# Designs tried in a protein design run: peptides against a protein of PDB entry 6DSZ. Part 219

Target 1, 361 residues: chain A of PDB entry 6DSZ
Amino acid sequence: NYVVTAQKPTAVNGCVTGHFTSAEDLNLLIAKNTRLEIYVVTAEGLRPVKEVGMYGKIAVMELFRPKGESKDLLFILTAKYNACILEYKQSGESIDIITRAHGNVQDRIGRPSETGIIGIIDPECRMIGLRLYDGLFKVIPLDRDNKELKAFNIRLEELHVIDVKFLYGCQAPTICFVYQDPQGRHVKTYEVSLREKEFNKGPWKQENVEAEASMVIAVPEPFGGAIIIGQESITYHNGDKYLAIAPPIIKQSTIVCHNRVDPNGSRYLLGDMEGRLFMLLLEKEEQMDGTVTLKDLRVELLGETSIAECLTYLDNGVVFVGSRLGDSQLVKLNVDSNEQGSYVVAMETFTNLGPIVDMCV

## One batch from the design tools (peptide; made by RFdiffusion4, then SolubleMPNN)

Design b2_p21_8_s4 (from b2_p21_8, 9 letters changed)
Fold by OpenDDE base, seed 1:
Structure b2_p21_8_s4 (fold): chain B 361 residues (1-361), chain A 21 residues (1-21)
Amino acid sequence: as target 1 above (361 residues)
Amino acid sequence: MLPELVLTEEEKEYLKKLAEA
């Protein structure tokens, strides 16, 4: 009897930072296939709190804080379309993960999207949005008064959505997405009407973006709007301001992940397919009326890490590099470069023993 | 009772109509 001790998965397929265990704790949550690892970030490093087995491979993992919650809740969607909202509860030494909501969100219609599952949460926590199938956008209302989370679909005319986010600072929940049609890639916005269960015209659109535009970053206030990342260009748009840069350094390898460093959206980490780590900086200009506008965008090469599947800024210049292909790392961002010109120093390395291919028997 | 993520009957009918179109 070879008890194949199923090795714990080591490949990281998602990570998120927030305040899940308490309002005061900074947490790192790591998705490793069917497992969720919960850490507290301390001055001494990562303290493990709990590991949780999920009912399938984690496809979406997002922290959100509904109005009047003291700490973040966790939304998880699995590759088999099992959704749940989780809460951390501690009672003395007893640690419980409470399911606040659960259900299967699979539809019997539609083609599963080739770009995979996308799950997003409105910054004001009005809804969860899911792009599961081509030509459909699923909405899960987060209204407190509803004991039932009544999901519904809205038809998207745009069949080939590449990436989608909710925008910040919108009166109604507003999505911004990159889509492809026969004419190329484009960016569009829609307002989501919960009442009418339809899309309304969004505040702006940008036709004919870069052909390889692959990611949307929603930018918080005061800037608002979105960043669109391509292979050759990075663009900002908020309806009133448009700015594009094409730094030669990003052409060498495709940017595959990003994470916001500053709460105000002034800086973002970018990781590429070669393990290069960049800082994207939004330079502000304060107008005489006190309005803040985007002056410029710049990209700086910080250094090299493992190839990131996901990035998350923790605190004090510490970044978790979640890797699927290589070893995950804790890295320190320094103000001064080392002798090799790198601003990145590896603090800890987490050995990746390879992807656990879940042989679905 | 935990709020169940439920497809409404309206949504089921909508999805059925979309599959028949």
Scores: peptide ipSAE 0.325, ipTM 0.882, DockQ to the pose 0.012
Fold by OpenDDE base, seed 4:
Structure b2_p21_8_s4 (fold): chain B 361 residues (1-361), chain A 21 residues (1-21)
Amino acid sequence: as target 1 above (361 residues)
Amino acid sequence: MLPELVLTEEEKEYLKKLAEA
């Protein structure tokens, strides 16, 4: 009996950073198919803490901190629609991953969306939103006492949602999404009523965005609003202010992932399909009343990495580049460019063995 | 206590240069 030691998956399909193990620890969480790897970020690098096997491929992995929690909780949704909220608990040397809540969110009726599963969390931790099926938005109210995740669907008139996020600074949970119709791609917002289980009209919309608009970034306060990333353009909208840039450098390859660097949303990492790493900068203007408005957007090429499936800024200019197609990397962002004009230096490389091709010999 | 990962002064200056450029 050759126990084929199933090689651990090496391809990264998601990564997040936050304070999962404690309020003080900075963690990197890496999804590798069915495996969750938990690291503590240290000055010496990544310290492994725990590996967790999940009952299915991880499709969504998000850290969030509900009111009254001292540390982040982890939401996981699998490709089989098993949802859970996980807590890290350490008692001496014993490390336990506790399921705070769980449930299956599969619908019996619905067309699975071609763009796959999207899972988002309201910044105020009021709900989780899921785009699993065309024409449906699933809401999971976040209740601390619930061991079972109860969900409901809201009908979404926009059948072809490309990306969706919850906005910051909204009185009610508000989603912003890019969708496609026969007239092109558009951005729309909806408020989510938990009480009525319906969408209300959101604060703004923008019709006829770039044809290849593919990603929504929710921008925290003080800016608020959203960034819409396309093939040729990057746009900002918050209901009151619109700003667009079309830097030629982003036209060469499609931006496929992003990660916020600063808590205030002044900087974002962008990764493209060629492994180029960019910094998106939100230039602020401080008004006399103390309000902060967006003055301009700027994109800078930092350098080249492995093709990112996901990016996570850790700290001290250190970035984890999670790659599905290539080796994942820990990279340092430098202040000064090297002789080649790159600000990126690889610190560590994590070999991707690829899918275990069953060599049918 | 994990050392508070704080941006180095060098990183702060870089970020400042990037914002001023």
Scores: peptide ipSAE 0.011, ipTM 0.234, DockQ to the pose 0.228; fails the geometry check
Fold by OpenDDE base, seed 3:
Structure b2_p21_8_s4 (fold): chain B 361 residues (1-361), chain A 21 residues (1-21)
Amino acid sequence: as target 1 above (361 residues)
Amino acid sequence: MLPELVLTEEEKEYLKKLAEA
């Protein structure tokens, strides 16, 4: 009996930080193909809590906290369009991952988008949005009173969406997205009407952004708005303020992932295809009326890591670098640079044994 | 019974219409 100990997947394809096990615990959740790993972040490092097998490759993994939940819930969508909402429950030593909701969100009609599956959650937890197919935006309402999660599609006129996020601080759920048409790439916003199941005109748009604009970052209050990351430029827009920078250092390699460091959106980690780690800084200006506006954007090179598929800031300057192509890392961000000018120190390395190709035998 | 993510009847009809178009 060859117990083929099925080698556990080591390539990371997603990571998220939040309070999943309790309100007090800081967790790192790591997606490795079909496997979810749950850690508690401690002063001593990452403590493993639970591993969960998923019924398919994890394509989306997002934490969210509905109003009156004590801790975060986990939304997972697989590459086969199986969606679930998971809750962590602990009763003494017994640890259970509870499925609060599940279902398949696959449409019978639609072209799967070339940019892959995008799943986003409204910051106020009013809905989940899914871009699965060109010209469709699926909405999953998160209303507590709904015993059934009834998904619906809204037609999106923009067929080639590159990236999409929900904005913060919006009265109605509002998406901001980069899309491509024959004239170039553009940014647009839509309000999502749950009542009418349609898009309303959003607060702003920006036509003719950088041709390689690839990512949207929703910025929390007090700044609000969005950051658009391109190959050559980083732009901010919130409807009232526009700012653009073109730091030469980002032209060398494509930024492929980001993570918010500060809850107020003053700093973001950026990772590129060469494993360079950057800090994007939002400089604030306080107005006489007490409003906070964006003064400037700055990018700083922190150092080099494994090529990040995903980044997540944990705490105390510790960052998890989730890598698909290389070893994942825990790194420390230092205030002072080392002799090589790097602010990054590797704390722990997690060997990547390569992609476990699910041999569907 | 756990809440199942289901398509609304309206959505099913919409998708059906799209398949027929």
Scores: peptide ipSAE 0.037, ipTM 0.565, DockQ to the pose 0.012
Fold by OpenDDE base, seed 5:
Structure b2_p21_8_s4 (fold): chain B 361 residues (1-361), chain A 21 residues (1-21)
Amino acid sequence: as target 1 above (361 residues)
Amino acid sequence: MLPELVLTEEEKEYLKKLAEA
């Protein structure tokens, strides 16, 4: 009887930062297969608060704050298409994770997309969008008055979506996505009509982007628009302004994850397949009318970390590096480089014992 | 009552129509 003490999963497959436990607390949430770990970020480091077992492998984990909620809610989608919205509730010493909504979003039709499950939330919390299947975009309306989350699908003409995000500052929920067709990769936008349950023409498109364009970053106001990350280039577009850079340093390894540092979208962390950590900087120009425009994009190499599956900026230059292949890390970003030219210092390392292969015994 | 994420009959019919197209 080998009691394989079921070692808790250590490989990180997702992380998110927000205010889940309270409006005041900064939380780090870590997905480790079927396990959700909740931490409070403190000056002394990560304080564990709760661990939650999920009814499946976490595929999507996003924090969002609906209008009139005091703190963030958590959307989780599992690899088996079980969706839930979770709330943290504390009553004295009693800690409960309350399910605010749940359901299965699996369709009986459609081909599961090769790029996996994508889940996104509108910045104004009007809807959740899910790319589960080729040629379909599932919408979950987030209406407070509705006791039922009435999900529906909209047909996408673009069958091979690479990445999708909701844009900021749009009157209607607007998606921006990279897709591939026989002519190459392109960026397109659609407005999502909740009323008509259809796509309307979005504000802009960019045909013939880089062939390896793989990620969309929605940029908040004042810049708006999106960043498109490729193998060789990083581009910005907001409908009025286009800017592209091709820094040689990003050609060495594929950028695989990103995280916004500043609420205004002036800086982003980028991680590549070699464990290199970059800062993407959006340089602003203030116009005479007080409008802020993007002047330039810059990429700076910060240093090396474990190979990130996910990145999240916490506070005060502290970054959590969630790794699937290596040890996860808490790292400090310094203003000054060390003798090796690195701005990154490891503060804490979390040993990865490898993927628990769920041997279905 | 917790909001249930439900596929409406309308959605099921829409999906069926999409599968037949």
Scores: peptide ipSAE 0.301, ipTM 0.874, DockQ to the pose 0.013

## One batch from the design tools (peptide; made by RFdiffusion4, then SolubleMPNN)

Design b2_p22_1_s1 (from b2_p22_1 with K5A E6A E9R T19E)
Fold by OpenDDE base, seed 4:
Formats: sequence, C-alpha cells, structure tokens
Structure b2_p22_1_s1 (fold): chain B 361 residues (1-361), chain A 22 residues (1-22)
Amino acid sequence: as target 1 above (361 residues)
Amino acid sequence: SAAIAAAFRAPPLDWDALEEKL
C-alpha cells in the first residue's frame, strides 16, 4: 500500500498581506490550492500561525475591514463557488478560524467566464463583487450580522470583462472594468445600487484603450481613479486626469500581477511572465490648495524573481513573491543596485514541487 | 507592523507541529 502521502501543495495561487490575526500583527496569507497558510511577519521572519484546509481550490482571497472591526476579515471564494468570510480568533493558545458567513454563489444559468473568477471588495466594505459568468456581475452585500451570504446578479451589457475593481472615494460603490468588444478594449465605470440592484452610470469611461489592456488597479485617495495596465502601456484615469506612459521595457513580457506598496497608492509592484519585478511610481504634484494630483507615472525595473502569480509587499522592502510555476520567494528591495543593476536580493526560497494533482481519494 | 530584519530567514514551517497543537 503506497500511501501516497498527498504532498501538501507548494504552488502558490494567491497571497495577501494585512492584519488578520490582530490589529497590530502583520500577516501574510498564502493560498496553495485548497490550503490557506497564515503567517505573522516578524523581525525574525515569517512565523507560521495556522494552516486551514478549504473545501475546494481557493479562487479569491481578499482581506477587508468593515467599519467597527478591529482587524481584517478574510473573504474566500473557491473554484466551486463556495464563499466564506473568515475571522481569526485567539484565546490564549487556542486558535480558531471562525466562519462569520458562508454561502454558495453558483448560478444555474450563465456561461462561466473563460478568464476565470474575479472577486473584488468595495474599499468601504459595502459589498463584494464577483465576475463569475459572462454578462453578470454578482453582488454580495456585506452585513456584519449576516451568517448567510446572499447574492444577487446585475446584468452587464459588456459580456467580455477582462478585469474589474472597485474604485476608492466613491459615494456609491463604483466598479471600473476593462472589457472587450468588436471595436477593441475599453474602460468603463458603473455605480452599483444595492437598493435598486442595478448599475447606474459611473463617473467616467475611456473608449479604445490599448488592445491588450489586461489589469485594473484601483488607486486610493488622494489620487483616486484607476491604473490600466496593458502590454505596451500603463494609463491612469480618474475622470479629470488622464496620463499614459509606454515604457519600452514592459513590452518585452506581459505584466501578470501587481501589488500596492504604499497605502496612499504612490507605488506598485508589477510582475511579468519572465519574472521581472518592476516598481510603478505615481509622482505627486501638490496644488496650491493642498490637493494632490498625479504629475507623472514612472516604471523602474527592480530585478528578477521567480515568475510571480501574486506579489505582496510585507514591510521594510521585503516582498513575498508567490509563484505557481517556480519557487516562491522572499525578496529584499534595496535602495542601491548591485553590480548587475538589480535592486532585488533573494532572502528565502520556497521549493515548488509542482502542481499536486489532488487525486481526490 | 513589525519591522522585518534585512537579513532574516524564515523559520522552518512546521505545520505538522501546529496541527498537533490545534
């Protein structure tokens, strides 16, 4: 009897940083197929806290902090459309992951989107948005006392959504998305009415963006708006200001992941399909009235890492590079480049044994 | 947030020992 000890999955398919265990703790959460690994980031490194088995492959993993919560909650959606909101509780040495809410958000009707599951959370924690099916946007209202995740669908006229995010600083929950039609790729915004369960016209749109525009980054205040990342260009739009750059260096390989470094959205890490790590910088201009506007966008090559499936900035220039195809890494960002011109130093490498085919026994 | 030392190494990830304690 070869007990094939089902090796634990090592391929990372998601990672997030936040304050899940406490308000003060900095956590790294790593999704490895059906497994959630929880770490505390310490001066000495990553301290493991708990591993949690999920009822299916983790497709979405996002931290959020509703009003009146002392720490972040975790939203998870599985590839089987099981949704849950998790809370960390510790009482002495007893550690519990509490399910605050759960539900299945699968629809009986709809074509699953070929680009996979997208899950997003409104920055003001009013709702969760899900793009699961073409032509539908699913909304899960966030209610503190709701143990059963109820969802409803809003019809999207735009059938081929590439990426979607909630914008910051909006009176109503507002999505920004890249979509494709026969005329090309475009960016549009919609306000989401919880009351009417419909979309209202959003604050802005941008028709005919780059043909390979693939990612939306919502930019927090004071800038607001969104960054649209393509193959050849990076654009910013907030309704009032438009700025585009086309740095030749990004054309070499497709940017596949991003992570915000600064809480104010001044810097973002970008990872491409070659394992190149970039910093996207939003240069500020302070107006005479004290308003901060975007002056310019800049991209800098930091160095090379494993091919990132996900990136998360921890602290003190340390970045976790979650890799599905290669070894995950902790890397240090340096102020000064090495002799090779790299600002990246590998600190730790986590061996990826490849995708474990979960033979469901 | 706890400041991360510039040269830290991640401690061994002994999840099995954590599962025995949970």
Scores: peptide ipSAE 0.016, ipTM 0.433, DockQ to the pose 0.060
Fold by OpenDDE base, seed 1:
Structure b2_p22_1_s1 (fold): chain B 361 residues (1-361), chain A 22 residues (1-22)
Amino acid sequence: as target 1 above (361 residues)
Amino acid sequence: SAAIAAAFRAPPLDWDALEEKL
């Protein structure tokens, strides 16, 4: 009897940082196929707290803090469209992960989108948005008293959504998305009406963006708006201000992931398909009236890591590089470069034994 | 170590068991 000890998955397909275990703890959460790993970030490194098996591959993993919660809640969506909201509870030495809400959000009719599942949460925690199928935007209203995650669909005229985010600082929940039509790629915004279950016209649009525009980053206040990342260009738009850069260094390899470093949206980590790590900087200009505007965008090469599937800034210049194709890493960002001109030093490497093909027959 | 990882393991979420409890 070969007890094939099912080898634990090592390939990382998602990671998030927040305050899940307590208001005071900084956590790293790592998705490895069907497994969720929870760590506390300490001065000595990553302390494991809990591992959780999920019913299916984790497709979306997002932390959010509803108004009046002391710590973050975790939204998970699986590749089989099982959704849950999880809460961490500790009572002495007893650790429980409680399901606050759950539901299946699968539709009987719809073409699954070729770009996969996208899940986003409104910054004000009014709703979850899901792009699961072409021509549909699914909305899950966030209600504290509802144990059942009920969803509804809004028809999306734009059939080929590339990426979508909720914007910050909007009176109504507002999405910003890149889509493709026969004329090229474009950026559009919609307000989401929970009451009418429809889209209203958003604050702005940008037609004819870069042909390979692939990612939307929602920028928090005071800047607001969004960053659009392409193969050749990075653009900022907030309805009033537009700025674009085309740094030659980003043309060498496609940017595939990003993570916000500063809470105010002044810095972002970018990772490309070659494992290059960049810093995107938003230069601030303070007006005499106290308003803050974007002065410029800058991209700096920091160094090289494993090819990131996901990035998350922890604290004190420490970054977790979640890799699907290579070894995941804990890296340190330094102020001064090494002899090779790199600002990145590997602190710890986590061996990737390859994709566990879950032969769920 | 595999032993430390085992000590922090929660069972898989059983969706069928969750439906029976709601």
Scores: peptide ipSAE 0.000, ipTM 0.312, DockQ to the pose 0.016
Fold by OpenDDE base, seed 3:
Structure b2_p22_1_s1 (fold): chain B 361 residues (1-361), chain A 22 residues (1-22)
Amino acid sequence: as target 1 above (361 residues)
Amino acid sequence: SAAIAAAFRAPPLDWDALEEKL
């Protein structure tokens, strides 16, 4: 009996940072196909805490903290549309990952979207939104006492959603999305009514954005609004202010992932298809009334890493670069550039042995 | 690694100084 020790997956397809093990612990969570790895970020480095086998390939992995929870909960959606909310529990040396809620959110009818599964969580934890199928937006209301994740669909008139996020600072849950129609790509917002199970008109829209607009970043308060990333341009809109930049440096390769560095949304890491790491900076302007507005957007090249599938800022200028195609890395951001003009130093590299070909024998 | 341990023991990055240099 050759126990073929099933090679553990090494390709990273998602990563998130938050406070999952406790309120005080900083965690790195890494999705590798069906495997979830949980680390604590410590002064000694990454400490492995737990590995969890999931019931399918992880397609969405998001941390969120409902009002009155002491620590973050983990939402996972699999490629087979199994959804769960997970909680970390430790009792002495015993570590358990508890399923707080679960459900299957698959529809019998619908075209799976070509851009894959998108899962988003309202910043106020009122709902989870899912773009699984063209022309449908699935809503999972978040209720603490509900162990069964129930979902409903709202029809989207926009059949080809490219990316979608929940906005911050909205009285009602509000989505912002890039969509494509025969006229090009556009940005639109909708309020999501849980009561009526419908979309209401959102606060703003922007027609005819860049043809290759591919990503939406929801910006926290005080700025609010969203950043739209294209191939050639980065735009900000919050309903009152519009600003666009077209830095030549981003034209060289497509930006494929982002991560917020500052809680206030002043800085974002951007990764492209060549493994270039950028900082997107939101320059603030303080108004006489004490309001903060966006003055300008700036993009700076930090250096080169493995091609990121996902990025997450940890602490002390350390970034985890999750790679699907290459080796994942821990990198350090430095205030001063090296002799090559790079602000990035590789600290650790995690060998990617490639995709586990599930040889279904 | 020792390098990782040293980096995590370092104070937070002075982002204001980084922003000025970028």
Scores: peptide ipSAE 0.021, ipTM 0.533, DockQ to the pose 0.928
Fold by OpenDDE base, seed 2:
Structure b2_p22_1_s1 (fold): chain B 361 residues (1-361), chain A 22 residues (1-22)
Amino acid sequence: as target 1 above (361 residues)
Amino acid sequence: SAAIAAAFRAPPLDWDALEEKL
């Protein structure tokens, strides 16, 4: 009886950073199919803390900190629509991952969206939003005492949502999304009424964006608003300010992932389908009234990495490049370029043994 | 650019010590 030790998955399909193990620890959490790996980021590198087997492929993994929590909680949604909120608890040497809440959010009726599962969390932790099916937006209210994740659906008139995020600095939870209709791609906002279980008109919209607009980045205060990334253009909009750039360098390959570097949203890492790593910079202008507005957008090529499925800035220029198609990497961003003009140096490489083809024999 | 350099967060962790070991 050869016990074929099932090879552990190596392909990364998600990563997040935050303070999950404690308020002080910086963590890297890596999703590898059904496996969650938890690391502490240290001066000596990534220290493994815990591995957790999940009851299905991880489709969404997001850290969030509700009001009154000392550390981040982890939201996970699986490809089979099992949702949970996890807490890290250490008691001496004993490490437990506690399920604070769980539920199944599958609908019996609905067309699964072709662009897959999108899960987002309101920055003020009022709700979780899920785009699982065309024409539906699922809401999970966040209640600290609720052990059962209850969800409801709101009808979306926009059937083909490309990407969606919650905006920052909104009185009510507000989503911003790119959608496609027969006339092209558009950006729209909705306020989400938890009480009435409906959408209200959002603060702004932008019709007829770039035809290949594919990503929404919610920008924190003081800027607010969103960045829309296309094939040829990067656009900022906050209802009052509009600014677009079309740097030729981004046209060569599709940007597929992003990660915020600065808490104030001044910088973002961008990764494309060729493994090129960019920095997107938001330049501020301080007005005479003390308001901060966006002055300009810039994109700089940093270098080349493995093709990122996900990126996360850790600290001191160290970036984790989570790759599904290639080896994952820890890379250092340098101030000075090397002889090849690259600002990126690979520090560590994690071998990807390829997709576990679940050969259902 | 100097703009990229100036915006690196002051590290709570000395990652430079890791570079010396690699």
Scores: peptide ipSAE 0.025, ipTM 0.607, DockQ to the pose 0.091

